# Peptides against a protein of PDB entry 6GMG: the designs that were tried, part 63

Target 1, 331 residues: chain A of PDB entry 6GMG
Amino acid sequence: DSDDRVTPPAEPLDRMPDPYRPSYGRAETVVNNYIRKWQQVYSHRDGRKQQMTEEQREWLSYGCVGVTWVNSGQYPTNRLAFASFDEDRFKNELKNGRPRSGETRAEFEGRVAKESFDEEKGFQRAREVASVMNRALENAHDESAYLDNLKKELANGNDALRNEDARSPFYSALRNTPSFKERNGGNHDPSRMKAVIYSKHFWSGQDRSSSADKRKYGDPDAFRPAPGTGLVDMSRDRNIPRSPTSPGEGFVNFDYGWFGAQTEADADKTVWTHGNHYHAPNGSLGAMHVYESKFRNWSEGYSDFDRGAYVITFIPKSWNTAPDKVKQGWP

## One batch from the design tools (peptide)

Design b1_p20_2_s1 (made by RFdiffusion4, then SolubleMPNN; from b1_p20_2, 11 letters changed)
Fold by OpenDDE base, seed 5:
Structure b1_p20_2_s1 (fold): chain B 331 residues (1-331), chain A 20 residues (1-20)
Amino acid sequence: as target 1 above (331 residues)
Amino acid sequence: STRPALTQEQAEKLNKVMNR
């Protein structure tokens, strides 16, 4: 019951985290201990540690989305999303493949579609675009300069994103970022901002007008990236979970993982921070836990989801919520 | 207080999967 959500208490600024270590690519700690770590490592504004505010603790208490929320400074809008889909693989498997024993045609098609997404390539595309955006942000002191730089960078790379409409999420993402407009944030200066990445796992079969089979087994045509750009239209994502396939079965609506702006070139060595559920220390779910997962652990996802998107947003460079290196555990 | 775009109900469902 969502009514059991509690905001974690404040932690003293100088309180060190209890030690925890990664096991099989994932480190885990209770939310209160993550707050301690966050204050030591990620809280810095202009190089100064900050206590996590009550508002930030409240955001964090929402679970997986809370981790992305507190680190990005805004609730995820998911407008600038990227993925990679192998259309040839999809078509080939549909044509030449067969349903498994006991698998329905709809289940088969949904599975084949899911398997045709490449999480690593999707992540790589997002990183590529974020890099282009960061170059465009550099030395741009107004939005016009940023947009001009961005168009030039895209033209130089012959990137299909150069053909996007000026009102597209791609070009409007910066101006739509609250922290860009904040006096203590970007202050309308693009050069004070940097691109960051998070990921969302969600269900494709969210169309209520579609067949029950699509809601149960996925919509093979939904949330595919546009050719050339890799952009995913997220407008139809309404946080609707997968429909139960059996009585008593329930699925979760989404999962969020925070990457930020790590510079690790090897995708497999990148760290993704996410939460299990909302903080309910006195409820049936218990205290929220925060995970620091390697990419393989994150990208594996759950059966609840058949889509993964890699989303770009922006934070002020003065924030340390997206450092170049993220370490699992403590110390 | 910034209202989460997600309903409490939506947030609850996400958290249950991780306990699997």
Scores: peptide ipSAE 0.031, ipTM 0.715, DockQ to the pose 0.069; fails the geometry check
Fold by OpenDDE base, seed 1:
Structure b1_p20_2_s1 (fold): chain B 331 residues (1-331), chain A 20 residues (1-20)
Amino acid sequence: as target 1 above (331 residues)
Amino acid sequence: STRPALTQEQAEKLNKVMNR
């Protein structure tokens, strides 16, 4: 019951986290201990540690989306999303592959489509675009200067994103970021902002007017990236979970992982921060746990999801929620 | 237009099932 969600209590600013260590690529701790870590490592604004506010603790309490929410400063809109899809692999596997024993044709097609997405290439595309955006931001003191810089950078790289409409999520993302407009944030100065990345896992078969098979086993044609740009149209993502394939089966609607702006070049060494569920210490779900996972652990996902997207948003440079280096565990 | 953020109630409902 949603009524079981509780906002974690405040933690003293100087309280150190209890120690925890990664095991098999994942470090895990209870939400209150993560708040302690967050205050020591990620809370800094203009170089000063901050206690996590009641509002931020409330956001965090929502689980996986809460981790992205508290670190990005806004609820995820998922508009500027990237992925990579191997069309040739998809066609070849459909033509030459065979359903597994007991696998229906719809299950086979859904699985082949899922396997044709490359999470690493999708992540690399998002990092490439974020880098271009950061260069465009660096010396831009108004939105017009930012957009001009962005177009120049894209032209120099012969990037297909240069052909996007001015109204696209790509060009409108900065102006639509609340923290960009805030006095203590960007204050309408692009040079005070930086691009950051998070990831969303979700289900492709969300169209209620489609076949039951697509809702159960995936829609092979849904949420594919556009050729050249890698942009995913997220307009049809309504947070609808996978339909049960058997009685009593249930699936989760989404998962979110926070990357931020890590500079580690090796994707396999990057750290993704996420949560298991909303905080319900007195309910059946129990206390919320926060995970710090390596990319491999994050990108594996769950059977609940057949799509992964890597999303770009912006935060003020004065925030330390997206440092160059993220460490698992404590100390 | 930016997609509206989910209400608090919607967000709570959506996060119920992730228990892994």
Scores: peptide ipSAE 0.027, ipTM 0.690, DockQ to the pose 0.068; fails the geometry check
Fold by OpenDDE base, seed 2:
Structure b1_p20_2_s1 (fold): chain B 331 residues (1-331), chain A 20 residues (1-20)
Amino acid sequence: as target 1 above (331 residues)
Amino acid sequence: STRPALTQEQAEKLNKVMNR
């Protein structure tokens, strides 16, 4: 329960951040200091630096999801998600592999499924699609023009996404973005928007009607990408954590990492921004910390999760929450 | 959409993992 959650106080607009702390290959800071950095680096609207609003600070205070929330401008809907799964590896390992000593069959199958996902390929797929979308947005001044451009781009690339239904999250994502419709946002002009990426880590075994083993060790068949498109049906993700395998064990429901629209071609050099927990400076959890991690550190995830998805959404180009270059830490 | 609520235990678990 987040009853002890506190909204971080406002930081003066011109207050510079304190240095970040190196932590296990990441750059770490307290949330208040991240707000300072955010105001200096990411707050710009139409080129003007802005103080983080109370609403934005409240969003941020929710932890890992709060970082994505404040930077994307909306609570993550996760509707346009991508992953990569090696079906041949999965089948082969199930057939020819063996459970480890003390590992149950269900645990083995769950582990093999987890290991059959390729986080790097999933991320690359999302970047590829985001690039296609950005090209489709560039000269489109209405949604119809955007959709026509998108279909043409997909056809030229022989991309399986061209076969998606018009009502698919893929084609509806822009129109369903609140900032697209805002006067000071997209103002219904696609050319004022850009595609951005965030990632979600979560548990596959969320179906309460499934076996206890699937809830404890993962559902090998859940949240796989569709062949050709890489699309993941996220409709069954209800933020249900992994079930305990022993008394007193608890798992976290999700983790979110913000990438935005970095142009760094080397995936390993990309920076992912995320939080540890909700802000509770006067509670047992303590203050929220923000981490800026390299892709390797982000994609490693935790035992709490057996799925990773890379999600595309949109923000106005006038926002600086998704710059081309992100510097890890401060200074 | 239900706003994400991490239980304190879950948040602490995450925090411990982050500190590994």
Scores: peptide ipSAE 0.029, ipTM 0.695, DockQ to the pose 0.077; fails the geometry check
Fold by OpenDDE base, seed 4:
Parts: sequence; structure tokens; C-alpha cells
Structure b1_p20_2_s1 (fold): chain B 331 residues (1-331), chain A 20 residues (1-20)
Amino acid sequence: as target 1 above (331 residues)
Amino acid sequence: STRPALTQEQAEKLNKVMNR
């Protein structure tokens, strides 16, 4: 019940976190303890620790999306999203594969489509693009300079993103970032900003005009990346969960994982921060928990979702919500 | 402040099944 959501109380700035608990290769803690860690590690503005504000605590209280929200400084818009899809694998498996025992054709096609996405390659594509963007940002003091640098970088790499429209999410992402325009943020100076990454897991079968089978088992053709660019059209993502396949079954609408701007080259060693549900300490769901997972644990996802996207946004360099190195748990 | 595109109800019902 939405009425059970509570904003976590303020934590003293100097309060140290309690140790995290290990949970299936990830570190887990209650949201209040994450706030303590966040204040010690991620809260810094211009090198100074900050107490998490009431507004930030409210954002955080929304669960998985709240973790990305508080660290990115804005509610996820998901406009600049990347994925990797193996079309040849998909076609081959559809042609030569067979449904499992008891699996319908729709279930089979949905499963094959899901399995044809490569989370690691999708993540690597996003990192590649973020790196290009960061190079374009470094010495650009206005948006025009940034865009010129970006186009040059893309041309040098023969990247298909160079052909995107000027109004595309790719080129408009920076100007549409609130913190870019803030005086204490980017102050309209691209060189004060850096690209960051988060991931969203969601359901492909969201079209209400489609068959019930697609809503239950996935839409094999939905949310595929464009060839060459890796861009995913997220315009049809309306946060609609998977349809129940049996009476009483329910699925969640999405999951979000925060990566930021880690420099670890090995994808398997990267840390993803995410929440389980909205904070309801007095409700049936209980207190919100925050997880710090390795990429393997994050990318595994859940049966609730058949799509993963890696999204690029921007934060001020003065923020420490996306450090070069992230450590799991505490201490 | 950026408001969620989702209704408050939709935003608050996040990850109910993820309590695993």
C-alpha cells in the first residue's frame, strides 16, 4: 500500500555505518545505514561532507529508483539508453531451437529474445560512449564546444552516433540535465560535468494493444538496440509490469542499479547499488534495504524483467556520488 | 526539483516482489 511509505529520518553527519551483511555475493544493509555510508563516502560537495537532505531522503525512500535518484540528482528519464542484442543468435535459435516441454511458442520466443541480449556488451557500449562524452566535456566551456568536440570524437572513431539528430537524446542529454544549469552544479559549463551510468531492468511486453501472450511472456521485437549505435528507444517504456501468467501472480514494474563513473576496467569487479522496495518500516514490506552488488549479481536480473538498458546521464564533477572506485559494504 | 514521471502510487509500489 503506497500509504505505508515513510521518509527515513535524518542521520547525524558524523555517524559511522554499521557493518553491511553479506548476501549471495552482494553487501546488504538497511536504508538508514546506507544513509550513514552515503554521508561518509558519497555526500561530498566540493570536497565537503553533507548531511543527506530531507528531499534526498524522500527520493531514496522510493526503493531501487530512489538510489539512482539520490545519486544522479534527478528522477531517471531513461532517454539515453544502450543495449546489445545478438540478432544472429536470435534468428538461429528461433529457427533451430524448440520450445521446452510445456513451453508455448510465445514463451519460447520471449525467452529466446531475452537470452539474445548481452548485458556485458550493453554495459561496455555505455561505458565507451560515456568515455567519449567525458573527453568531449573536459575542455568545453559551453554547450557548442561540447557538441563540436563530441562530433569530432565520434567522427574519428567512425561511430554511428555521429549521424544522430541534433535534438536526439544523445546530443540533448547534457542540456536537459538540471544540475548542468545549476549555479552550484555545472553552471552551464560542460567541463564541470561528467557522464555517469545507471541500469534499468524492465518488461518488454508493455503494449496494451498487443496480444495477451506478449504481455505475459514478452515482446521479442520490443526495446531492441539500433544497429551501429546501440541506442534503445525507451519511449514505449511506461513502467508497466509483466502480466500475471497465473492467478495471484504479480510482477514488479522495474529495477534500477547505480554504477556512476567507476574506472574499473573489469566489468565483473564493478559495483552496482540498488534498493529492494520503498521504505515501509511500519508496513508489511518492512524497511527498505540497499544492496551493493557486483555486475554478475546485478546483470542476472529477475524473472519480472526481460530487458536491461544502460543509461547515460550527467552529474557535476564536484559531487562524489560517482567516484572512480566503489567499495562494497562497510568497512 | 524534478518530479517523478510516475504517479505517487506507481512510484511507491516499486520492487514489491524483489523482497527475495
Scores: peptide ipSAE 0.030, ipTM 0.697, DockQ to the pose 0.096

Design b1_p20_2_s2 (made by RFdiffusion4, then SolubleMPNN; from b1_p20_2, 8 letters changed)
Fold by OpenDDE base, seed 5:
Formats: C-alpha cells, structure tokens, sequence
Structure b1_p20_2_s2 (fold): chain B 331 residues (1-331), chain A 20 residues (1-20)
C-alpha cells in the first residue's frame, strides 16, 4: 500500500485561521488551519512570525507525533520520561481484588496496573523537574555550570535525582538536544534554553518474548517509574501496539500530546495539542486534524494504551512554540 | 472523534491485523 501521507501546502504568513470546532471539551481543526494558527501564535523566533517551513509541515503531517515534533524541533526520543505509580494500591488491589466477570487473571492484573498510574501526579512530577531544570539553566552559560546548578538545586530539595548517574538521560538531555547546539538556538548556552513537556501514551506489553496475555492485556511490571525519581525507562518502548484480543481488532502504537511550558497551575486547565493521524487528504484516513484538549481529555487516553509518560525536552527561549499561556481554538 | 491512526506503518499493521 502506497504511503498516502501528504505534506500540507504552505499557508501565507498573514492568513488568519478559521474558527476551531468545539468537540467534547476539545477544540478541533484541520491541519492546514492549525498551520495558520501556528504561524500567528507559535511560529515566532525572537518575536518575529515565521512561515512554517516545508520541513516543519512534513513533520507535522505525521499526525499526533508531528505536533510534538514541529513544536519541540526534534523527533521525540522520550528519554527523559516521568510517571507516578502507586505501588501500595497495586499490591493491595492484586491481593484483595478479584477479576470481573469474564475477566482473565492477566486482564485483571493489567487493568489494576493501569489504574495504579496517576497521570496527574506524573504530570506534576515532570513540571516540578522542569522547574528545577529551568532554574539550573538560568544564568548558566556552559553545560558544566548548568550541571553544577542542577546538582545544587536537587541537593537543596533532597531530590533523589541527585543520585542519578552522570550519563543518565536526566543529566545528558540538554547536551543531546540538537537545538541546544545550533547557532541560532542555544548556541551551547544553557541560559538560552528552557525545559518543555510533552506526553506519550503507549502500550506496556511490548515484549515479544513475553506471554500473549501480557501483549493483549498489558505487562503489569513494565514501564514503572523508579521510586523517588519518577523516571521511566523508555528503552523498551519500540512503538509496538497492543495485541488484538478478538479477530479484526486493532490498536494504534502511540499518542503524543504537546504541553510545552504553560504556567497554569491548575492541571485541569492546561491545554494539550495533538493530532489524530497522518495527513492523507486523498486517502481513506482523510485530512489530519489537530486537537487542543484540556488535560482531562488528554489524560483519559484510549484503550489502546495503558501507560502515560510525561517527557521533558528543551527548546530555545527564542521560540514561541511553548508559550506561558495556550488558548484553545480560534479566535 | 476517531482514535489516532498515526503513521503509515501503523495503518499497515492494522490492516494486517484486520486481514487475519
């Protein structure tokens, strides 16, 4: 089957977007209209609007990951991921709970594990860490200064992240960010960068050597955050979808939501931007749509996924892809 | 709202699954 993905055409820089459509607490629009909004609101480099480049439009065309890609400036690597897991709840429910009628033991365990994750706490942990990083970035003009600041901040807060290895994704994330090294980006100056957040939904049962039940119903032990740090080892995430439980059933491999660096303290009021599928205006899937969802709508996810991770990356402060405030829709 | 169908690879996988 031919790849029906098409790069959306360029939009004039001064073209205003059409109004978004409200849908179940979300604001929805076609990808071309999102490009228009993006150019008006998010495209700014050093305060100047930019037309979305062909490369950026191509990235965007990949769907939900495309929204995160275009706004973060790189394909999501998901190395610095956070979550919150209630181990006590998990153990208690496994011990005292029972499978529902018709629910297998594996299905029960998978469900209990899924329910033991707290998306809000995971998000809050990522925000906390991002704040620490932003403080460490401030006035740090080289990576060494940033790392020293970071260690000091962590020590002052008695944060378990202070014990992470120097090669940990936590400490290496900045230097591994392409835009940090770019002349027109960070130019190797940490103080020119800021931490941003996106989220990934995915399936836990990705181990091909595991039981079929784990692939169908989840692996209760997979992708748990480390105690104290909240870090999730994402190395085993290979974008493998949930295995079908019935004939004809199919699941998608992931979903991505862009948060950026919103300052809204109430998690429920934060806006998450994501896409439905790759842009295929002439294909069966149709044109890509972009959604701006409240946290509750985003964090609800789909049955395709039993894990949510909140990932930290970095962008130049000169970019406006992660503003302090995001407004749903247009105008 | 349709669930996300993110990549061509994913679409192909889904088609393969559905064709089984």
Amino acid sequence: as target 1 above (331 residues)
Amino acid sequence: STRPKLTQEEAEKLNAIMSR
Scores: peptide ipSAE 0.052, ipTM 0.694, DockQ to the pose 0.173
Fold by OpenDDE base, seed 2:
Structure b1_p20_2_s2 (fold): chain B 331 residues (1-331), chain A 20 residues (1-20)
Amino acid sequence: as target 1 above (331 residues)
Amino acid sequence: STRPKLTQEEAEKLNAIMSR
C-alpha cells in the first residue's frame, strides 16, 4: 500500500487555490489545492513567493507528518516536547473511580490516564517556552549569547527548565536545527531564527515487552511530562500504533498538526494544519487531504491515540511558514 | 475519512530515511 504514494505535481506559482470546503468544523481541501495556498501564503522566503519544490512536495505527500515537515523544513524529531498531566486527578480516579460496565481494569487505567492529560495546558506550556526562547533569540548573534539569554529568562521566571542539563533537548534544540546552520537560514545567528510549535498525537502503549493490555488500552505511566518543566521524554516513541482489540481492527501510527508561531492569545481560535494520509490518488486511500482545524478539533484527536505532545522547533524568520496570523480555509 | 492514516511500513521507511 505504501507503494501507491505519489508526489503531487507542481502547481504554477501564481495559481490561486480553489475554495476549501467545510468538514466537521474544519476547512478541508485536496493536497494539490493546499500547495496552491501554500505558494500564495506560506512559501515566501525573504518576502518572495516560492514554488513548492519537488523535495517539499515529496515531503508533503507523506500525509499528516508531511504538512509539519514542509512547514518546519525538517522531519519532526519531537525532542523538545511538552505536555500537562494532572497526577492528582489520575491517582484519585484510580483509587475512587470504577471501571465502566464491560471495561477491563487495564482499559479503565488507560482511559483514566488519557483523561488526566490536559491538551490546552500542554499547548500553553509550549507557547510559554517558545516565547521565552524567542526573547532569548532576539539579540543573540551566537549560540553562547542565546544560551546565556535563555538561562537569564528562565531564572527571572523561576522556571524549572533552568535546571536542565546543557545537553538536554531544551538547550540543544537550536544547534540541532539544520536551518540554523544554513547560509540562507540562520547562518549560525540565533537572532535570525524563531521558535515554532507543532503537535503530535501518538499511542502510549508502544513497549513490545509490556503486557498486551498496555498495548491495547494504553500504558498509564508512559510519556508523562516531567514535573515542573512539562518536558516529555519522546525517546520511546517509535511510531508504533495501538494494538487491535478485535480481529480486523487497525490503528494509525500518529497524527501531526502544524501551529507555527501564531500570536492569537485565545487557544480556541488558533488554527492547526494537518493531513489525513499519504497521497495515493490512484490507490485505495485516494488523494491526500489537508485540514485546517481549530484547536478544539485538533486536540480532540482520535481513539488511535492517547497522548498528545506539543513540540518546539525553530525556523528562519525569513520563512513565512509560521505567520503571526493564519486564516482558516480559502478565501 | 478524516482520520489520519499512515501505514507502519511507511512510518518505518521514514524513520530509516531520517536515521541516515
Scores: peptide ipSAE 0.208, ipTM 0.846, DockQ to the pose 0.221
Fold by OpenDDE base, seed 3:
Structure b1_p20_2_s2 (fold): chain B 331 residues (1-331), chain A 20 residues (1-20)
Amino acid sequence: as target 1 above (331 residues)
Amino acid sequence: STRPKLTQEEAEKLNAIMSR
């Protein structure tokens, strides 16, 4: 029951975390211990450690989304999302492939669509765009200057994003970021902000007006990236889980993984921070655990999800929630 | 388990928060 969710208690600012535990190639810890690590490593505002506030602890308590929430400073809106889809692979597999034994046609098509997404290329696209945005931010002291810089950068790279509408999530993302407008944040100065990345896993078959087969096995045509830009229209993502295919089967709505602004060029060496479920220490689910996973562990996902998107948002440079280097676990 | 678990009620609550 959602009524079992509890806000983790405050941790003393100087309390050091206990060692993380290995878990299937990941580093794992209980949420309270993550708070301790967060205060030591990620809490800094203008170079000063901060105790995680009650509000931040409440956000964190929501599980996987809570990790992204506390580090980005806002609930994920997922508007500026990227992915990579191999259309040729999809078409070829549909044409030449066959359903497995016992696999329905709808199940086959859903699986082939899922397998046609390239998580690494999707992540790379988001990193590329974030880099362009960061260059555009660097010396821009108002939004107009930022947008002009961004357009110039895109033109120089012959990037299809240059053709996006001014009201698109791509161009409006900065102005729609609360921390950009905050006095202690960006203070309307783009040069005080930086682009950051998180990922969302979710189900494609969310349309209630679609066939039951699409809800059970995926909608092969849903949430595909636009050619050239890699942008995914996330407007139809309503956090609806996969429909059960058998009695007693249940699926989760989403998963979120925080990357931030790591500079590690090798995708396989990047660290993704995520939670398992909302914090319910006195409930059936138990205490929330936080995982720090390598890209392979994150991108593998679960059968609950057939889509992955890599989302760009912004945080103030004065925050240390997205450092250049992230160390997995503790110590 | 690393598998996320969110109730429908929690998802609805989160959506409500997001819409504010």
Scores: peptide ipSAE 0.092, ipTM 0.824, DockQ to the pose 0.238
Fold by OpenDDE base, seed 4:
Order: sequence, then C-alpha cells, then structure tokens
Structure b1_p20_2_s2 (fold): chain B 331 residues (1-331), chain A 20 residues (1-20)
Amino acid sequence: as target 1 above (331 residues)
Amino acid sequence: STRPKLTQEEAEKLNAIMSR
C-alpha cells in the first residue's frame, strides 16, 4: 500500500491557532492547527518560540506516536514503563466469575485480565517515580550524582526500585536519552533535565508462538507489572495488533498519549495529547487530527488494546513541551 | 532500526475509533 503520508507544511511562527472543536470531552483540531498551537505554547527553547522544524513536522505526521515523538524529542522506546495490576481481583474473578453467554474461556480470561489493570494507579505510580527522579535530578551535575541521589531517595522511601540492576531501564534511562547529551539540551548535566510521562496502549497477545486464542482474546499473563516496583517488561512489545476474530476485522497496533510533566494533582483534570492517524491530506484517510483529552477519555482505551503502560522519559528543562499546566483546546 | 508506522488499515480503524 502506497504510503500516502505527507509532512505537514510549515506554519508561520506568529500564526495563531483557530479554535479547537469540542468532541465528547476532548478538544480536537487538524494537525496544521496543532502546529500553530505548538509553536505558540510548547515550542519554547530557553524562553523563545521556535518554528516547528521539518524534521519535527515529519515526526508529527506519523499520527498518535508522532505527538509523543515531537514533544519528547525522540521516538518512544517504551523501556521504563509502569502499570498497576490487581492480582487478587484477577484470581478471585477467575475463580468465582463465569464466562458471559457466548464467551469462550479464553475470552473470559483475557477480559478479566484487562479489567484487573488499574490505569489510574498505574499513572500514579509513574508520577511518583517521576517525582523521585526529578528530586534526584535537582542539583546533580553528573550522572553519578544523579544515581546516588536516586538510590538515596528510593532507600528513604523503602521503594523496591532500589534493588534494580544498574543496567536496568530505570537507572539507564537518563544516559540513554539523546537530549541529555546534546549541548543545547542537558549537556550531560542531570539538573538540566526533567522526567516526563507518556502512555501507550497496546495488545498483550503478541507472541506468535502462543495459541491463536491468546492472540485473539489476550494473553492474561503478559505485560504484567512486577510486584513492588510496578515495572512492566516491554521487551516483548513488537507493535503487533490484536488478531482478527472474524473475517475482515482489523485492529490498530498501538495508541500513544502525551502527558509531559503536569503538576495537577487530580488525575481527572490532567490533559493527554494524542493523534488519530498519519497525515494523508490527499489520501482516503485525510488530514491527521490531534486530540487533547482528559484522563478519563484517554484511559478508557479501546477494544484494540488490553494493556496500558505509563512510560517515563526525560527532556531538557529548557523545552516547553511539558509545562506544569496544560490548557485543553484553544483559546 | 525501522520505526513502526501505521498501516492504511490501522489508520482507518484508529480514525473510526477517534471519530466516536
């Protein structure tokens, strides 16, 4: 299939956005208008507005992942991921629950597993960890100081993350962030960086060696968070979509939502930015749209996905892609 | 490493979901 993806054109730096459209608790706009908003609100480097570069516009054009990509400055690697899973609920429902009428055992188990994840608690865990990391970043002028601070913070909180290996995604995340090493970014100074959060929705049944039922209805044991840490092993996430359950049925491989570093304590008031599809203004799909959703609308997810992860990465503090407060829509 | 992109079919599905 011909890739009808097109890079959105440049928008003048001084061009103001058109009003967003409200849609089911979300604010929606076309990608070109989001670029305008982004330039006015999120583009700042060291306090100065920047025009979105051609490279950034190209990243953005990829759709849902593009929003996270342009704001984080790198393609999502998803290595440092958190979730919350209620094991007791899962066991109890499997034991005491019954399949619905017409529901197979595999469908039942997959559904129960999906329902045993708590998106809010997963998000809160990521926020807690991000806060610890941010404290460790403060006044740390080299990676060693950051790691020492991080270990101290974790020890003080009796956090199980203190037992992670030095090569784990948790401890290696900062050093593996390109913007940390950039002269105009972190310049190898942890105190110039801050932790940010995005979310990924994906399918659990990605193992091709597993049963067809797991691929169709989910793998109840896949992508569970480790007890105590909340870390999810994302190594098996290969962006494989849910298998069709009927002829002609197709599922999307993933969805990404950008949170950044909002300080709003109420999860329900946080804003998540995401895109629908790749930008194809001359194709059948049409132009890409960008959504700013409240947490409820984001965390609800879709039937295409049975897992949600909240991922931590880092950006320079000089970037304004992750402000303390995000306003939904325009104006 | 090849970066994943949405297929036409996937994008259509996502569009349909997001339009609701």
Scores: peptide ipSAE 0.058, ipTM 0.702, DockQ to the pose 0.075

